Peptides against a protein of PDB entry 7UQJ. Designs and how they scored, part 187

Target 1, 160 residues: chain A of PDB entry 7UQJ
Amino acid sequence: PELYQNFNITPPRGVLFHGPPGTGKTLMARALAASCSSDERKITFFMRKGADILSKWVGEAERQLRLLFEEAKKHQPSIIFFDEIDGLAPVRSSKQEQIHASIVSTLLALMDGMDNRGQVIVIGATNRPDAVDPALRRPGRFDREFYFPLPDVKARFKIL

## One batch from the design tools (peptide; made by RFdiffusion4, then SolubleMPNN)

Design b2_p20_2_s3 (from b2_p20_2, 10 letters changed)
Fold by OpenDDE base, seed 2:
Structure b2_p20_2_s3 (fold): chain B 160 residues (1-160), chain C 160 residues (1-160), chain D 160 residues (1-160), chain A 20 residues (1-20)
Amino acid sequence: as target 1 above (160 residues)
Amino acid sequence: as target 1 above (160 residues)
Amino acid sequence: as target 1 above (160 residues)
Amino acid sequence: MELTYSNFEKLKEEAEKLLE
């Protein structure tokens, strides 16, 4: 909110943070949540790991996603952070579509329904943006991407 | 503090974050303050915009800087973050030196006095490190620099 | 290396980064690697996920650890970063010791052998320091610990 | 505003150092 307001930009509904492992995607999401929080406006931060939603909630993952988005709406302004989102909604294939169809379809529908969700921002983090279902990367979903490059090891040392 | 203390290292007094606009200098400073705070050890973060100190406090900017550093010392461990520090202490010129001499001299003296200030760290952010007075970039002041590169312009444009 | 050298400190052999998920442990490890590299002194950064060493190399995990440490020595100065190290060397129990005895013993021996390995630093990251085998947390191994607190949303607000 | 990993890491390292 505040970061985007400072730029006079409407915050995206969905932001994809992508880049190599340990590039600070999760930390950035937390930093954004904190930087947009004030004493008057507390942002609620929800963190979920993509693989955990699949593994912990076999057969209930759809329900858990719906509950997460409703909880985020209830506690708005909110940020939902999906770490390893490629583990939640991998690229559609015939075999994967059968296994993950409900979860992917639910997440798509939840993202499309964001207009009616008020002040909820979704951040997905992945090490492999091309492993995320392209349907999630369309306008109105994760339509903003942010590349987290490896810290050029060379650039840091010139400074210390 | 904690990283340096655990290694028995004296932390730098001042760190310069430099790089193009929108590279996350301010966000990083906030994220750092937050990541180094615990329930047992709360870090107090002070944010000031360099241009604001000059524009809001015409004739009182020196006093405001002194008060800021004393407040930071009182609430230590503390971080003072100067956003757009080049607006506070631009490169000295004959005309600028007359206008900003007291402010620049005060900031220099405050940085030099950091040994007596306890656990106060100063972070300056600028889009133009070469527009910062070189006297501030000397050892014992902003003697650590951090370059915030543009994410590869190609990666940025896919995201904007 | 360079961070410690710049402060004239001998780097610890092993550093444990611990704290809740998404506190930037992996990011800090990469940062340290980057901050210790120069154009003249490139630090080689090796990243391994603890669970991956167990799952991908069933029966070969010991050999993979040895190869990793030899590769790091060959490419010194080097940092080896173990993400989720509690997944590689969990707390010893009678049942776990039987399953992980060779891996844990190998990692212990590799850590103890660090003096003869030159400029190799090992960083372990965990969300659960108490889930790491206490033998790894002894002096000469992961003998330096760094807590990565959650950015307390409350602490962040007092800073904005 | 685009946050680069390089920036965030450097800044985190600096602030962790500073918060020590």
Scores: peptide ipSAE 0.016, ipTM 0.394, DockQ to the pose 0.042; fails the geometry check
Fold by OpenDDE base, seed 5:
Structure b2_p20_2_s3 (fold): chain B 160 residues (1-160), chain C 160 residues (1-160), chain D 160 residues (1-160), chain A 20 residues (1-20)
Amino acid sequence: as target 1 above (160 residues)
Amino acid sequence: as target 1 above (160 residues)
Amino acid sequence: as target 1 above (160 residues)
Amino acid sequence: MELTYSNFEKLKEEAEKLLE
């Protein structure tokens, strides 16, 4: 919230961090959460793994998403971080995907239902942005994307 | 290798990165890999998820571990990064753990079989160091542990 | 730059990373620099230690700062990382601080002189944010702060 | 060796130099 508030920018509802594994997506999300938190305005950081929501909450994943968004709203300003979000909302390919489709639809509805005035930011992290349902990557959802490249040796870290 | 060479420290065979999810364990491992890679000495970075080795390679996990260590040795200097290593080598508790026990024993043997002169570093990342078999945390294996704390919310990231 | 460009956010001129020693501040800055660098848009990373600018460049610290900012602008998109920035810009306390005051004033002017459209990000790292001159922590300067908490010391980072 | 803060800063500094 405050990162974007101070820029007079409507905070994105959702930010997608994408890039190869271990490029610091999750660390960045936590660093951002910590950075947005002051003594006066503590940002509450909620973290979930996409695959964990599916596997640990068989049949309750939608309810757990709703509860997560409610808690995030209750503890605003807040950040919801979905690690491995492609595990939560894979691109629609096969029959087992009906349950995934309902979870995706619930996440879409929750992201769409966030007021632009809400002090809740959703950060999704993935190693495969193309494996995330394109519906989640639309405006008002994960409409801002950050690429986390491999620290390529070719990045001229000119330590002057 | 070079990181430890510059410190005149015998490179650990294994380093355990532990701490809450999204504290940058994987990023740090990649940053270390990239950092240890120069134009003259490219470090090859191998990444595997502990759970993926078990789930994708049913009955072949031991062979895949052996191949991974052989490839790492072939492409030395190299880093093997095991993300979620607690998924690969859980503490010995129940019957399904016999398969886990064989994988753990293979990983132990592979780590023990690395010559101290080998330019292969193994980094394990976990959110639960206590869920990793204590045998892996002994000298000559993951004998170095790094805790990645949560960025404490009290840090005034005053985004003014 | 690109992190903020992809968000359609005016990049902050300055970001302060603060937290205890060894919390990953400098690593994060480099990981960010590397992560912002693509094959198409290489980010140039400039690193300086605050104390080194004062100690190595007696009487030339201001000129070195100007050159650093000019080079960063020339090689944009770029990141300037000041490690131990409290060594460069201590809080105004005593008489020896006149030289520090001139360096601080030069850094302030350089940060103020960066166009909001400039693809130069300044990251300062400190273990003591309260030891950094408050003038540097104002909007348009180091207006974003990031806390890096201690890895709890009890994590025996036995780098054996 | 216990990673002291000084060693971690050095490791980090080296890790940083090596990211270059």
Scores: peptide ipSAE 0.027, ipTM 0.436, DockQ to the pose 0.061; fails the geometry check
Fold by OpenDDE base, seed 3:
Structure b2_p20_2_s3 (fold): chain B 160 residues (1-160), chain C 160 residues (1-160), chain D 160 residues (1-160), chain A 20 residues (1-20)
Amino acid sequence: as target 1 above (160 residues)
Amino acid sequence: as target 1 above (160 residues)
Amino acid sequence: as target 1 above (160 residues)
Amino acid sequence: MELTYSNFEKLKEEAEKLLE
């Protein structure tokens, strides 16, 4: 009972999965989508790679993000999974500031604009949480962080 | 050479996923279920928590196990995933011996009764493999064990 | 019967994990690596992205593949995981034929040169199995394919 | 937080609540 109550889960608009590559961030996001899906309530899972949005949609990245959030809202309940979100919303480094700042600003606005009543979860996955713009990690955005540690090499799966 | 040869994988009737909580046992079971499903051959995935079977079905746990295995057999190929199987099949401790012994005996009989021709895989997950009745870990039952270590924070997957 | 018998696991030199992005291919590979590791027998896990080998090592991709397989052989038992292997070994399309043909030929030779006695498993992961050169999918190479479906939204996890 | 099973269940529960 109590454990559920103190999750004053203002439903995290965003969850940041961070940890080394191949620790199952993407799988966990899908497993969450699957596990939260019932026969009556199918969750629509949207997946995008941060680097793909930047590379495929040069100059249209903002529009593609808007369309993604609109589509996710249309297909509620839904999960938007951004794999490699550090590729989409890197820490504002001086040299690429304007384009990245615009995309980050759009993502911030989209996450901020998700009314608390929306059945849209945003999951960001990164191998470098420190490379994600701190503005995305603030309350009301990716305000929950799950560290995916490397599976210990000492995992004796003794397949006897 | 030898390690691969001795995978005379008599199809494990049961696979025990063991390891600390949070190591992804449940996720792996779901991923396996998903991965073994094709468009032509959907695997039906049945999930039960050991504690839930005991707590929800006091006096009916055996019947519920039988029904579960019958349904899994009806929907072959299938995976039965017992999460927290140590809750269902604890090591016979003196005080709760009869009820647990009966449930364990039923699960043993159901796993033994899975003819080698059945396309039903049973996956048990536990945080405490030593709390699982050794009878369940014998050949023809949970005869394969997969240890899910804590992802050691220090497991430097040196991707060199 | 047949499904289990045909797991005459001649240790697949190569396993192809294919399926939609974020179905846990990389996690499964890591979990397999972890699972097959014991305290006495640590599996060395090598991870490479197909696109990274091509992009970072233009003109040295063959050498890097050779070094990777040599290092994996030196650190037996080992798993080589190629994420996005369709980026490394795409279907030979007419326009980029020579470089891709050379890299594919090197990977073929390295997989063919893995003596059956080698404790090196190669796992390729792809979102597009049809984009992987069919020569890599032949017996003695990536001769085992694991489909990682999207957790079918209709996977009735009837948690009854 | 480290992804523990407990955390995954919590995350699942949170996701379920978000999806409600």
Scores: peptide ipSAE 0.028, ipTM 0.435, DockQ to the pose 0.079; fails the geometry check

Design b2_p20_2_s3 (from b2_p20_2, 10 letters changed)
Fold by OpenDDE base, seed 1:
Structure b2_p20_2_s3 (fold): chain B 160 residues (1-160), chain C 160 residues (1-160), chain D 160 residues (1-160), chain A 20 residues (1-20)
Amino acid sequence: as target 1 above (160 residues)
Amino acid sequence: as target 1 above (160 residues)
Amino acid sequence: as target 1 above (160 residues)
Amino acid sequence: MELTYSNFEKLKEEAEKLLE
């Protein structure tokens, strides 16, 4: 908080974890959530999968997204982790279903509407950063990106 | 507890993860820390990078190291993970800066000073086990070593 | 090899990684695959997602599964990693589509048909072990299970 | 000691035992 306040820098609201499947993006997000919580400062960790929000909540995905952000705000400090965020917010194309475009717009508005004083961090994980709408990758949204490289295929674990 | 008590074996205080870069040492340490905590048993995980302790705390690195061990003891059961521990505790040489020698001596004393009943585990990770002071690799310190070999570069990841 | 040979124990052909989403199952499988390969001993790592095998190969999922095992055998030593294996081999129910039942039967036959001398290890990852057909969890199939616990959200990672 | 899965499980079991 203080370091960001002293420089009048809006703390990043969103962090994008990107890299090949099984590079530990989801694990790192959980580890971070776990790590930031203390006995004195419980962090509430909200995990959602992008494709599940679309498939389970046909016609209510926007409402569920709003409720998620409200619940996260109510239970702050909190972390919202979107696994497979490319499934929730695909790149805008002229052929994109209006439903997906609406959910993207809602997520954009929710990320923009987070009070800078809110203790809500949003982590998005994707295997395909280029499949995430560039509007989500702008300042004040997912403005930090962390690449999760493939663990070098050279590491010999002898499972004896 | 019982198995170590029955044989009068001092439980290992420190585990050294060593192997080439990208072999998953840091990741495994995080996974272990994560895996050892349960809903019933919260583990506090402390992560420090060896070079960061030296660079960020010039003149106070020893104090920060003491505070880290005190905080880990206060929040036990706990895991202290030193990433790039070779940056913190380089092999003693006649040409080594007095500052590094002092930090090594402090870490040795802190590992020796852990009560055998203390639920504090120290994990060190290095790419260069031979660059870690051999005094840290003695019994009662980093007395267990796990090699993270290079995965064979020839592992054809056929991601079809 | 030798330790399993000396006790006449058939080495486990299949390992089931189970636990909540983002506990590092896929990452551990990649780390293991990476680790089992050496400069002298290339391991071929095959990764498949269960739901993707069903959705991408409607009517050919069995053939693709057979081809995967044949390719793994051809490129041994090899690891086959099934991410979200509960999507490939759901628990048999009277309401389950005949297609899913057929894929389960094919996977069972492929795991049973692995020559004990074959250097092919199968790792399945699931968030729902109870959603995996119990027939896959029998000896000679996924006969070892590893629980990936949630990193305790209460695990105070003080990254100070 | 090479980190075998068995050694990882042993390390986990030992870490669990040290935490117990």
Scores: peptide ipSAE 0.010, ipTM 0.420, DockQ to the pose 0.078; fails the geometry check

Design b2_p20_2_s4 (from b2_p20_2, 8 letters changed)
Fold by OpenDDE base, seed 4:
Structure b2_p20_2_s4 (fold): chain B 160 residues (1-160), chain C 160 residues (1-160), chain D 160 residues (1-160), chain A 20 residues (1-20)
Amino acid sequence: as target 1 above (160 residues)
Amino acid sequence: as target 1 above (160 residues)
Amino acid sequence: as target 1 above (160 residues)
Amino acid sequence: MPLYYSDYDKLKAEAEALLK
């Protein structure tokens, strides 16, 4: 069943694309950016991987997130796409609590600090929505969720 | 975790690839044909444009469709790719009703007449799925739909 | 002119999907797996990320590759999809030469060791085909390349 | 893997509304 949850709430600052790997989450985010971009109104698309922010910018991940949101705001209308956002904001597992907590707190603050007038949409993609910090899934953050199903496992393509 | 997916699949007679122009529908169909072709089992790939069938074969479009399906059956396993299938089977607009109705009826009959044992897959590609006759989207015809989202064409991907 | 293409294709041991990020390479590979699976012939789809194999299995990446290919062979017909294959087989950068060389050599040997009768297709996806070791792009390995273009920025989606 | 067209149009409409 296509779990299409239309949250008729306050314009979501963030949209969570979730579903199994390679269901087209990244492609959809890009499509949205392209489709919403006109000759008169170019959308700027920013793409980051959650794991890359943690691994490449140890000790500066928070600063890189701030710079990303500042740059997105500067180039609005903009889409920020976080691929593998569960890698950026994993559910607080005990071992790396402090670093993850700071990054998550920064992302929360950046999403909360997006003025509703800002033409910046944040799209997070994950294969594991339950691995995303629940604080990110609250209203005013990633408050809309789009499930990208596997094409029905029953969608049996016999190409023989 | 190793994502092991067993796809238990019944062959659709038809698959509708839909999505904006240049999203790789045609490329996908070709890639499918190429990937499913082995040394022991060569897949024959037929490509037609819906508009070309109507425009080039005025009064013989039905015959050309029959010949195409016969040829595909003769060279099975086969893929028939209809690019711009909305041009072949437009939603019945009043003025050219008779010609379009005959072509659509022929395509429906050809898809319905594909014995499930026939190793012929029909792929239709359209940028306008709602412009495709709903009769083609019923079970046993183009009963599977794949959306090809635009990768953001106009989005300036700043991969920082 | 009716483009009749007979693909006289020696089953490519590997297909390289290359193109800009989020052009649907992963989606394509899954669609292929789904499309090639039938009620009578279920295709098993294995998905791995190149970077995950290197990062998660330091010193065991070669063994994990062997196990993957063995499992794929056991569950044939199968598709092995390597997402971000440039992360698994980067062009030999001097500093990590030994580990990367061993993994690349293992992948090469596994692809070369796939008996042409094996119903195992390997799909590699990369955003940077030039970052993939040229040895992987030789005949009998990833000898077929599919470019996933950005939908041409000029492909004006007239959604009327 | 297909996203349903209906889902895209809704998502697009929502994105367009957010970007307006």
Scores: peptide ipSAE 0.029, ipTM 0.394, DockQ to the pose 0.128; fails the geometry check
Fold by OpenDDE base, seed 1:
Structure b2_p20_2_s4 (fold): chain B 160 residues (1-160), chain C 160 residues (1-160), chain D 160 residues (1-160), chain A 20 residues (1-20)
Amino acid sequence: as target 1 above (160 residues)
Amino acid sequence: as target 1 above (160 residues)
Amino acid sequence: as target 1 above (160 residues)
Amino acid sequence: MPLYYSDYDKLKAEAEALLK
C-alpha cells in the first residue's frame, strides 16, 4: 500500500492476462493467489468465467457482478479472477448492444468504485485482448497487461 | 526413446491430464512440446478442443479426427493435445448415444492404430476424468493419468 | 528491473519450486523461461540436476557451480534451474558432512555473490523442501517458495 | 508495458505489494 502512495503510482486495480489458450493464465492467477497467501494473511480467491456470468444469469449478471465485488471486499485481501473476460465484456458489437453494454458499464463502475486502498485485485484473462472493451483497459481498471506467449520452443536450452 | 526400450516400457500413446480448471494442464502440454523440441528436432503441437470438434463438424467429427491423426503422423514427432476431452468422449449418456459412440469409437480405433514406434503422443485434458469414457483410459490409450490439483492455495477458494 | 528498484524489493535471487514428484516444477520452470523469452529478449535457460552435479564431478562440483553461475552471468538474462536441488544441498546430515557442506557453502556464496541487478534467476526444484538446507531458504537466496501440489502428474515424462 | 508471464516474480511482487 504505502509504496504505491509514495510514488504516486495508482495501484493497479485490474490486471489483464492475455495470450493464446493454454499459456497458463489461469494457473498463474491461482499460483499468484497461493503465493501471496501466508498463514498470517490468507487471500480469498474468487474465480468466475465471463461466459458463465452471461449465460447463467440472464438479466441478473449485473447483480452477480455487484455481489462478487461486495464479497471480495468483505473477504479482503482478495483476488477476483475473471477467466475468459472477453465473454463478459466483449467489444461493443452492434446487435447485442444493450445487454452487453449494461454488464460492461456495471463492471466499469465496480472497478472505478474500488477504493484504491482496498486489498482487492482484479485479474482478467483472455485469449483475445482485442475482444475486450477498451474502456476496461484504461487507467484505474485493467491498466496492466501481462502477455502469456506461447512457450517459445526456441528457448535456448543450453544443457551443458 | 532409449530409456523406454531398455525398460520394456511401452511409450504412453496417450496421457490424460485431469484436475480442476486452471491448474495448468494445457500449459503443461505446451511446455512439454516446447521442452521436447530442440533445434534439431522440432515437435509439432496439434491442439483441439473436444467441444469444438463436436460442434463445428456435426457428422464430420470422425473425419476430422482421422485427418488430425494423419497430419500428426505426417509431422512426427508430434503431440496431439485434446483440451476438454470430456466434451469429445463423454461417458455414454443415454440420449445422444449414437453420435458420441461413433466419435469415441473412432478415437479408440485411431489410438489403437497408432504404431507404438510412431512419435505421436496424445494428451487429453479434462476437468472431469470421470466424464471421460473408461474405454479411453485403458492400456494402449490414455493409460497414464496426471492429476493437476489446485495449487495448495491455502487461500480460501470461494468458488461460488 | 526498475520495478524492483523502485519498490526496494530485492529481486528474488532464488525461487524454490517444491512439491511431489511430477507436479510440473521442471515444466513450469521451462515454461517460465520460454514465456520470459521474447524475440527481443532471449532468456538463456540452464538446467542442472542436483544429483548429477554431485555424482559426475566428485571433487569438481564446486568448480562446476562456479562455471555455471559465470556462464549464466555471461548469457544474461538467464535462468539457472536446479532440478532435484535436495540432491545438491541436502540438510546437513552427519556422515557425508564435509563434501556436501562445501558444495552448499559454494552455492550459498554464489547466490550471495549474485549482484541483485544481475538478470540471473535461480530456480530450485525439489520434491522434499525439508531436505533442502535451510540456509538456502533464507532471504537473498531461495527466499521465495512455490508449492506445486501434486498434480497426480504420473508424468514421468522421461523425455530423454 | 506488457509484463510477460516471466514477470511472475514481478507480478507476485506487485500483488504482494498491493495486498500489503
Scores: peptide ipSAE 0.008, ipTM 0.368, DockQ to the pose 0.073; fails the geometry check
Fold by OpenDDE base, seed 5:
Structure b2_p20_2_s4 (fold): chain B 160 residues (1-160), chain C 160 residues (1-160), chain D 160 residues (1-160), chain A 20 residues (1-20)
Amino acid sequence: as target 1 above (160 residues)
Amino acid sequence: as target 1 above (160 residues)
Amino acid sequence: as target 1 above (160 residues)
Amino acid sequence: MPLYYSDYDKLKAEAEALLK
């Protein structure tokens, strides 16, 4: 989006937001979408929860991911935000359900298949970056990571 | 907490944060906790998810709520943050499981039993305030509500 | 605005959000604006960037500030959010362009001229509170400061 | 332009439209 354009950087295809719960990952993603939206250039913001993809779309999660990426491409410039992406793409283990492995593989392929010139950014948010499949954290996927700390206890946010 | 004390306000016992997903409800709650914490006066932040209380503590949810409020009182000044509080305290319906009704009743009693001078604030976050039992939204409970809108699309969030 | 009224607090005229880039200052300002908005009482959120005021409104910045405050007063309850306020109000130096000094002086006058009962809150966000003119940080202006910390030092904000 | 959070319903509708 304009953020990266304004920085004259090739936008990463994927950005991982990680940090403790309630550190503003989702809010930041929305804020980015909003900030990059102008009246002339609306950014389409797609939000999916990792756990929702697994639970609501049992047996169709791969197709839903494909459709999501297609729709994002169709409505570019777009942000795809995966909240709780660790729920979608847990670390590959021998105990990993075959379904999860398939979903991860699909997401990998979709991220790899994004045209570098496409105005689609994928943001994954997780509380546990180490619970995300390392394959998703490779270059061309979630190759940029932003840590969202707890607000320091010392920080008097008298925001109210 | 100190926020309200520093403002010479009677702190509400309960504050309801409501708004769409990822509008910063949890972040704000944490930021408030952080803001009210000084080096001399640390605010203890307790976080519970409503759905977690129901799912993880089946048959003990009432006790866990009591313990939570006791612990918050012990570690005052404290914030109890209920994320997804609509999961804990859904609107009372004829179809509501007896367990849910019991949990809601316990939470009501705990909120009513808070000393008005107590340095314990309860923050409930929900995406659906109308899915929260109206009894929780009465004075002396979640009597203050803060809406967390989506960031305006026109709003240049140069957060990045 | 209503947040402060609902809390029976005299709202500070000005609140300074300061902290490293990407700590959610802008996001928090928006979340606050949002949280203070109810269905019955909509808070008007005005956003200006300090650098934008200087760069886009060369020779009219003072007038634009006046208009902004007038509009905020007209649409009260209101929040005026100055992002990157250090760009608008750099520390007074012998090398400071006369234009900057004039803008700062205008902002000072506007903040001083706010009725204490006015439902207008000014939020300034900066990454460098020490780069903000100390005159703006005096009582009746940005008299409350909220630090947005980096995550605990170990927490790599790779926001870059 | 003042961002009227009053257009929240529009923003929500736009965001919902954008989220759809």
Scores: peptide ipSAE 0.013, ipTM 0.437, DockQ to the pose 0.044; fails the geometry check

Design b2_p20_2_s4 (from b2_p20_2, 8 letters changed)
Fold by OpenDDE base, seed 3:
Structure b2_p20_2_s4 (fold): chain B 160 residues (1-160), chain C 160 residues (1-160), chain D 160 residues (1-160), chain A 20 residues (1-20)
Amino acid sequence: as target 1 above (160 residues)
Amino acid sequence: as target 1 above (160 residues)
Amino acid sequence: as target 1 above (160 residues)
Amino acid sequence: MPLYYSDYDKLKAEAEALLK
């Protein structure tokens, strides 16, 4: 609480990790989960892919999102990591657009419904931040963004 | 030279990065490429996804693999990174199996055809090492494996 | 052996990660530790901060370094990661200079004393590679350097 | 702004602070 208060930074309910593929977005999310876990205070890490929400949960994606947030709430403190969250964005196909819109709407409602008292952090990762629904990027949702640049290839990692 | 000599470890032409999603496989590959580049000796980094080889290069996947290795050879020293290399593994579907088998066979031949004098390193990344064709995991190919574990949520990554 | 021979690259006992703060140095070190661990071959990861060696181990820093290397040797294969290794560099203050010089000398001796047969990799991370003692950057020590560039600052990390 | 490890330490400190 205090560090966020001191910087006048509202603790993000959601953090967007964006940048090229393989810049360590998912690794950072896991490292954050691990780093925040102590022997006294274990953090539960939930991971889902945006594409899996659409493909594996055909017709049940909303229910699965609700269950995920309920489970995360039950296992507080917790991190929910959505990899490829841009995969929840509507594809330019009409029937898929409605399904996507409903899933995004459910995610919005779930993020909005997280009481400020909850110890649940949501992290979204994307290669295309502009493909993420602008509604997800509003205050109280993914209101903090972290850009993961390519390690500039100029730097020699000589792994032997 | 000496440490590899002392361990009787042939320098891998290929390195397999395996482990759960978001354990930093792609980041490590990029970091390796970056790290091996000096101002005097820039390393060229080539990245391809296994799924892209199958989906984007329908009917030309073999040619595109050949071109990739030729380009990597032209731009020595170089790293070829195959993300999701298990995506090149045969799906249990017959016609796809033949296409996959041909692509894998081409990749095997390209890895075998790399002269030991070549300054080309091939890195494959997968979440499922057992889904990678065993022929790719033989000496002279992806003969070194690096497991990217989950940061064990139990183990305090005490970044103390 | 051959790829290292062909590149005239001695296997580093030590690797220096350098670059601006938060370019992924520590993350990469952890990812390397993780990546080198297989189910068959778990790598033990030891992490220390340069500043902690000076501040927490007042009068015992040398002993703690020895114990660290002994423990790393006992738990082979292992990685020792020194974060903020430039914190071991002498500050321009006389009495601190002697203490720093002794600690650096101990670290040099420990790195030199690692038999080529040891499966211990040492990684140092710094924001200021030029603040790292040149003796640490010599062959057989931190003889490989990895520059972690700033992500091209153009992409707005709006930490809003 | 790039995520610096000072930002990772801030992110960690922030995440630790969020999780406190």
Scores: peptide ipSAE 0.006, ipTM 0.397, DockQ to the pose 0.085; fails the geometry check

